# Ledger of designs, part 172: peptides against a protein of PDB entry 3QIS

Target 1, 334 residues: chain A of PDB entry 3QIS
Amino acid sequence: PSLELSRREFVFENVKFRQLQKEKFQISNNGQVPCHFSFIPKLNDSQYCKPWLRAEPFEGYLEPNETVDISLDVYVSKDSVTILNSGEDKIEDILVLHLDRGKDYFLTISGNYLPSCFGTSLEALCRMKRPIREVPVTKLIDLEEDSFLEKEKSLLQMVPLDEGASERPLQVPKEIWLLVDHLFKYACHQEDLFQTPGMQEELQQIIDCLDTSIPETIPGSNHSVAEALLIFLEALPEPVICYELYQRCLDSAYDPRICRQVISQLPRCHRNVFRYLMAFLRELLKFSEYNSVNANMIATLFTSLLLRPPPNLMARQTPSDRQRAIQFLLGFLL

## One batch from the design tools (peptide; made by RFdiffusion4, then SolubleMPNN)

Design b2_p19_1_s3 (from b2_p19_1, 9 letters changed)
Fold by OpenDDE base, seed 1:
Structure b2_p19_1_s3 (fold): chain B 334 residues (1-334), chain A 19 residues (1-19)
Amino acid sequence: as target 1 above (334 residues)
Amino acid sequence: SEFQKLHEEIRKEIEALRA
């Protein structure tokens, strides 16, 4: 069997978080026999492509002289955004299109990723006084390294931040403040706030706005701005409540005093963000007659974002663990 | 409120980034 491919090189320019890009090519059976094609893993790979890439269809049959269109879809989700922001991964891959009893055809995927404040650590964002698109990639790496070291120092209760040489970190990421400022100004009376989904186009505009500027106003509907806050919290490489405190939050869920003590042990930026968000959510609850927001709904929604189980425990989360996590958060909303 | 106080404190930090 043999195939003809219309294209073998694909360039995905300016790949962004949550923005789907598609490139298409044709494969044609120029042989005299039916053939089965499939994308196969390279040597030592478990998957035929990186997590941000997909081929559709990824397998199929072609009759003699049949042609099929294959879509190569690039989509950076929350699962890939952090490693792309850090430059640990890149928009580069090689696909192997295999023919049963035939040849392998190599496809080259290349491009560039545009960093996002979504999927960047809270520690890095607190040090990032400019929009992420203004920050050189080398400096993003430095900010993540510095953020890791500062987190460790904070956890160890070691040396007070020497006030001298480095610019003081923000109390909270500017991006969180901007989202919350919009919601507080314009969304307190918004019916079905956090219950109605935003528009995908508006979400992209909000992301792009936060990545490129420090806007006076965020574009989009209140629902889109609200969802952007949820997406931001979900995309954090480490949740607002650090993974190391997860079990202690569950264990303390019914003791409000211990809950506050656990939160006090968070790294400074995480603790500030948690307190800020809880204060904001308690403010929104005062407008429940207008926005239909209640403590149980908010606790249920934000628990999965703020208090994620560590990756090793994700598959083992019990309904009891989820209820404890909700109860933990309720103690800060009531 | 508690929120308003904290929010306006942080506002000063954000406005300083625009200057």
Scores: peptide ipSAE 0.771, ipTM 0.983, DockQ to the pose 0.931
Fold by OpenDDE base, seed 5:
Structure b2_p19_1_s3 (fold): chain B 334 residues (1-334), chain A 19 residues (1-19)
Amino acid sequence: as target 1 above (334 residues)
Amino acid sequence: SEFQKLHEEIRKEIEALRA
């Protein structure tokens, strides 16, 4: 069997978080026999492509003189954003299009990724005094390394780090403050706040705005700004409540005194963000007659974002564990 | 409120980034 491919080289320029890009090509069976095609893993890979890439269809049959269009879809989700922001991964791959009893065809994928404050650590963002698109990639790496060392020191030493000659970190990421400032100013009386989804185009504008500027006003509806805060919290590589404290939060869920002690053990940036968000959510609850927001709804929504199970426990989360996690957060909203 | 005090404290840090 043999195939003709209309294209073998693909370039995805300016790839961004949550922005789908598509490239299409055609494959034709120029042989005299039916053929089965499939994208196959390379020798050391478990998957035929990186997590941010997809081929559709990824397999199929072609009769003689039949032609199929294949879409190559590039989409950076929460699962790939962190490794692309750090430069650990890049918009580069090689796809192997295999023919049963035939030859392999290689497709080259290349491009560039534009970093996002979404999927960046709280520790790095507290040190990042400029929009992420203004920060050189080398300095992003240094900020992540410094953030790791600061987290490790904060876990080992309950003592305030001696803020040496380095610039003092922000109390909370500027991006969180900007989102919360907008919501506090304009969304306290918004009906169905956090219950109505935002618009995808507005979400992209909000992300681009936070990645490139320190705006006076965030673009989009209150629903889009509210959803952007949820997406931001979901995309964090380490949740606002660090994975190391997850089980202790569940174990303390019905003792408000122990819950407060567990939160006091968070790294400074995580602790500040947690306190700030809980204070904001308690402020929104005062407007429940207008915004339809109640403590149970907020606790249920934010628990999955703020108090995520460690990756090794995700598949084992019981309904009891989820209820304890919700109860833990309720103790800070009531 | 507690929130307003904390939010306005952080505002000063953010405003200093725009200067």
Scores: peptide ipSAE 0.772, ipTM 0.983, DockQ to the pose 0.935
Fold by OpenDDE base, seed 4:
Structure b2_p19_1_s3 (fold): chain B 334 residues (1-334), chain A 19 residues (1-19)
Amino acid sequence: as target 1 above (334 residues)
Amino acid sequence: SEFQKLHEEIRKEIEALRA
């Protein structure tokens, strides 16, 4: 069997977090026999493509003289954003289109990624005094390495080095403050806050705005700004409550004193963000008559974002563990 | 409130980034 491919080289320019890009090509069976095609893993790979890439269809049958359109979809989710932001991964791949009892056809994927404050660590963002698109990628790597060292020192209860006032990290990421400032100013009386989805176009504008500027006003509806905060928290490589403390949060969920002690052991940036967000959410709850926000809804929503199970435990989370996690956050909202 | 105090403290840090 033999296939003809309309294209073998694909370039995805200016790939962004949560922005879908599509390229299409055709495959044609110019042979006299039916063909089965499939995208197959390379010798050392478990998957036929990187997590940010998809082929549709990824397999199929072609009769003689049949042609099929294949879509190559590039989408950077929360699962790929961190490694792309750091430059550990890149918009480069090779796809192997295998023809059963036939040849392998190689497709080259290339392009560039534009870094986002979404999927960047809290520690790096606290050190980042400019929009991420103004920061050289090489400096982003250095900021992540330095941030890891600060996290480890804080976990070990080591005294912070007396960093000069110019080098002092922000108390919280500017991006979190900007989102919260907008919500506090304009959304305290917003009906169905955190219950109504934002608009996808507005979410993209908010992300681009935070990646490129320090805006006085965030664009979009209150619902889009609220959802952008949720997306931001979900995309964090390390959740606001570090994975190392997850089990201790569950174990302490019914003891408010122990809960506060567990939170006191968070790295400085994580602890500041947690306290700031809990203070903000308690402020929103004062407007519950206007915004329809209640403590149980907020605790349920934010538990999945702030108190994520470690990756090794995700598949083992029980209903009891989820209830303990909710109870842990309720102790900071009431 | 506790929130307003924290928020306004951080505001000064953010405003200094725009200068």
Scores: peptide ipSAE 0.773, ipTM 0.983, DockQ to the pose 0.934
Fold by OpenDDE base, seed 3:
Structure b2_p19_1_s3 (fold): chain B 334 residues (1-334), chain A 19 residues (1-19)
Amino acid sequence: as target 1 above (334 residues)
Amino acid sequence: SEFQKLHEEIRKEIEALRA
């Protein structure tokens, strides 16, 4: 069997977080026999492609003189955004299109990724005084390394050494403040706040706005701005409550004194963000008659974002653990 | 409120980035 491919090289320019890109090509059976095709893993790979790439269809059957369209879809989710922001991974891959009892056909995937404040650490964002798209990639790497060291120093209660003229970190990321400022100004009386989904086009505009500027006003509806805050918190590589404190939060969930002690042990930036968000959510609860927001809804929604189980425990979370996590947050909302 | 005080304190840090 033999295939003809209309294209073998694909370039995905300016790939962004949550923005789907598609490239299409045709495969044709120029043989006299039916053939089965599939995308196969390379040697030592578990998958035929990287997590941000897919082929549709990824397998199929072609009669003689039959042609099929294949879509190559590039989509950066929360699961790939952090490694692409750091430059640990890149928009590069090689796909192997295998023909049963035939040849292998190699497809080259290339492109560039545009970094996002979504999926960047709270520590790095507190040091980031400019929009992420203004920051050189080399400096992003340095900011993540410095942020890791400062997180460890903070957890160990080490006094920050007066190392050189590193500008004082922000109390909270500017991106969180901008989202919260919009919601506080314009969304306190918004019906169904955090219950109505935003528009995908508006979410992309909000992400692009926060990645490229320090806006006076965020574009989009109050629902889109509210969802953008949820997406931001979900995309954090380390949740607002660090993974190392997860079990202690569950164990303390019914003791308000111990809960406050656990939060006091967070790294400075994480502790500031937690206190700031809890203060904001308590402010929104005062407008519950207008915005339909209640403490149980907010605790249930934000628990999965702020108090994520460590990756090793994700598959083992019990209904009791989830209820303890909700109870932990309720102690800061009431 | 507690929130308003904290929010306006942080505002000064953000406005200083626009200057």
Scores: peptide ipSAE 0.772, ipTM 0.983, DockQ to the pose 0.932

Design b2_p19_1_s4 (from b2_p19_1, 5 letters changed)
Fold by OpenDDE base, seed 5:
Structure b2_p19_1_s4 (fold): chain B 334 residues (1-334), chain A 19 residues (1-19)
Amino acid sequence: as target 1 above (334 residues)
Amino acid sequence: SEFEEIHSEIAKEIEELKE
């Protein structure tokens, strides 16, 4: 069997978080026999492509003189954004299109990724005084390394040594403050806040705005700004409540004094963000007659974002564990 | 409120970034 491919080289320029890009090509059976095609893993790979790439269809049959269109879809989700922001991964891959009893055809995928504040650590963002697109990639790496060291120092209860002429970190990421400032000013009386989804185009504009500027006003509806805050919290590599404290939060869920002691043990930036968000959500609850927001709805929504199970426990989360996690957050909303 | 106090304190740090 043999195939003719219309294209073998694909370039995805300016790949962004949550922005789908598509490239198409044709494969034609120029042989005299039916053929089965499939994308196959390379040696030492478990998958035929990286997590941000998909082929559709990824397998199929072609009769003699049949042609099929294949779509290559590039989409950076929360699962790939962190490793692309750090430069640990890149928009580069090689796809192997295999023919049963035939040849392998290699496709080259290349491009560039534009970093996002979404999927960046709270520690790095507290040090980042400029929009992420203004920060040199070398400085992003240094900020991530310094952020890791501060997290470790905080977990070890090490007193910060008088670090030299290091710029004082922000109390919270500017991106969180900007989202919360907009919601506080314009969304306190918004009906169905956090219940109505945002518009995908507005969400992309909000992400691009936060990645490129420190705006006076965030673009889009109150629903889109509210959903952008949820997406931001979901995309964090380390949740606002660090994975190391997850079990202690569940164990303390019915003792408000122990809950406050657990939160006091968070790294400074995580602790500040947690207290700030809880204060904001308590403020929104004062307007429940207008915004339809209640403590149970908010606790249920934010629990999955702020108090995520560690990756090794994700598949084992019980309904009891979920209820304890909700009860833990309720103790800060009531 | 507790929120307005914290939010206004952080607002000063954010305004310094725009200058």
Scores: peptide ipSAE 0.733, ipTM 0.979, DockQ to the pose 0.936
Fold by OpenDDE base, seed 1:
Structure b2_p19_1_s4 (fold): chain B 334 residues (1-334), chain A 19 residues (1-19)
Amino acid sequence: as target 1 above (334 residues)
Amino acid sequence: SEFEEIHSEIAKEIEELKE
């Protein structure tokens, strides 16, 4: 069997968080026999491609002289955004198109990723006084390393933050403040707030706006701005309630005093963000007659974002654990 | 409100970033 490929090199320029890019190529059976094709893992890989890449179709049959279009889809989800922001991963891959009883055909994927404040740590964002697209990639790495060291120092309660010549971190990320400021100013009376989905195009504009500027106003509908806040919280590499405190939150869920003590043990930026968001959500609940927002809905929605189980426990999360997690958050909304 | 107090405190830090 033999295939002809219309293209073997693909470049995905300016890849962004949640922005789908597509490149297409054709494969043709120029042989005299039917053939089966598939994308196969390279040696030591579990998957035929990186998590941000997909081929469609990834396998199929071609009759003699048949041609099929294959789409290469690049999409950076919450699952890939953090590793791309840090430069741990890059928009580079090699695909192996295998032909049964035939040859392997190599496809080269390349491109560049544009960093996002989405999927960046709260610690790094509190130090990031400029939009992430203005920050040199080398400095992003340093900010994540410094953020890790400060998280550890904060958890150990050891060294007072030496008010030394280092620029004081923001109390909360500017991106969270911008989202919340918009929602507070314009969305308190928005019917079905956090219940109506945003528009995908508006979400992309909001992300791009936060990545590139410190705007006076966020573009898009109140629903899109509200969903952007949810996406931001979901994309955090470390949730607002750090994984280390997850079990303690569940164990304390019915004791509001212990819940507050657990939150007091969060790293400064995480604790500030948590308190800020809870204060904001309590403010929104005052407008429940207008925005249809209630404490149970908000607790259910935000619990999955703010109080995520550690990755190793995700598969073991019981309905009881979910109920405790919701109850924990309810103690800050009521 | 508690929110307005926190929000307004942070607002000062954000406005300083625009100058």
Scores: peptide ipSAE 0.732, ipTM 0.978, DockQ to the pose 0.936
Fold by OpenDDE base, seed 4:
Structure b2_p19_1_s4 (fold): chain B 334 residues (1-334), chain A 19 residues (1-19)
Amino acid sequence: as target 1 above (334 residues)
Amino acid sequence: SEFEEIHSEIAKEIEELKE
């Protein structure tokens, strides 16, 4: 069997977080026999493609003289954003289209990724005084390395060096402050806040705005700005409550004194963000008659974002663990 | 409020980034 491919080289320019790009090509069975095609892993790979790439369909049958359209979909989720922001991964791949009892066909995927403040560490963002798109890629790497070292120093309760006032990290990322400032100014009386989804176009505009500027106003509806905050927290490589403290949060969930002691052990930036968000959420709860926000809803929503199980425990989270995690957060909302 | 105090303190740091 043999296939003809309309295209074998694909370029995905200016790939962004949560922005789907699609390229299409055709495969045709110019043979006299039916053929089965599939995308197959390379010898050392577990998957036929990188996590940000998908082929649709990834397998199928072609009758003689049949043609099928294949979509190559590039989508950077929360699972790929961090490694693309750091330049550890790139928009480059090779797909192997295998023909049963036939030959392999190689497809070349290339392109470029545009870094996002989404999926960047809290530590790096606290050091990032400019929008991420203004920061040279080399400096992004340095900021992540320096941020790791400062996180470790903070966990060890080492006194921060008196870095000059110009090099002082922000108390919280500017991106979090901008989102919260908008919500505080405009969304305290917004009905169904955090319950109504944002618009995808507005979410993209908000992400692009935060990646490229320090705006006076965030574009989009209050619902889109609220969802952007949730997406931001979800995309963090390390959750606001560090993975190392996860079990201690569950164990302390019914002792408010111990809960506060656990939070005091967070790295400075994580601790600041946690306290800031809890203060903000308590402020929103004062307007519950207007915004339909209650402590149980907020605790349930934000617990999965702020207090994530470590990757090694994700598959083992019990309903009891989830209830403890919610109870932990409730102790800061009430 | 506790929020307004923290938010206003951070606001100073953000305004310094716009200069």
Scores: peptide ipSAE 0.732, ipTM 0.978, DockQ to the pose 0.939
Fold by OpenDDE base, seed 3:
Structure b2_p19_1_s4 (fold): chain B 334 residues (1-334), chain A 19 residues (1-19)
Amino acid sequence: as target 1 above (334 residues)
Amino acid sequence: SEFEEIHSEIAKEIEELKE
């Protein structure tokens, strides 16, 4: 059996967080026998492609002289955004299209990724005084490394870090402030706030706006701005409540005094973001008659974002653990 | 409110970034 491929080299320029790109090619059976094709893992790989790539179809049968279109889809989700932002991973892959009882065909995937403030650490964003697209990639790596070291120091030291000759970090990321400022100004009376989904096109505009500028106004509807805040919190490499404190939050969930002590142990930026978001959400709850927002809805929604189980415990989260996590957050909303 | 106080404090830091 033999295949003809219309293309073998694919370039995905300017790949962005949550923006789907597609490239298509054709495969044709120029043989006299039916053939089965499949994308197969390379030697020592578990998957035929990286997490941000897929082929559709990834397998199939071709009759003699049959042609099929294959779509190569590039999509950066929350699961790939952090490693792409840091440059640990890149928009590069090799696909192996296997023909049963035939030969392998290699496809080269290349391109570039445009960094996002979505999926960047709170520590790095507090140091990032400019939009992420204005920051050189080398400086982004340095900011993440420095941020990790300062987080570790903040967890170990009860003493304020001596603010060395580095620029003073922001109290909270500018991106969080911009989203919250819009919601506070324009969305306090928005019916079904955090209950109605945003528009995908508006979400992309909001992400691009925050990645490229410090705007006076966020584009899009209040629902899209509200969902952008949820996406931002979901995409954080480490949740607003650090993984190290997750179990202590559950254990303290019914003791408001211990809950406040646990939050006091957060790194400065995480603690500031937590307090700021809780103050904002308590402000929104005053407008519950207009925005239909209640404490139970907000606690249920934000708990999964702010108080995530550590990756090693995700598969083991019990309904009791979820209820304790919600109860922990309720103690800051009431 | 507690929110307006925190929000307005951070607002100063954000305005300094636009200069």
Scores: peptide ipSAE 0.733, ipTM 0.979, DockQ to the pose 0.902

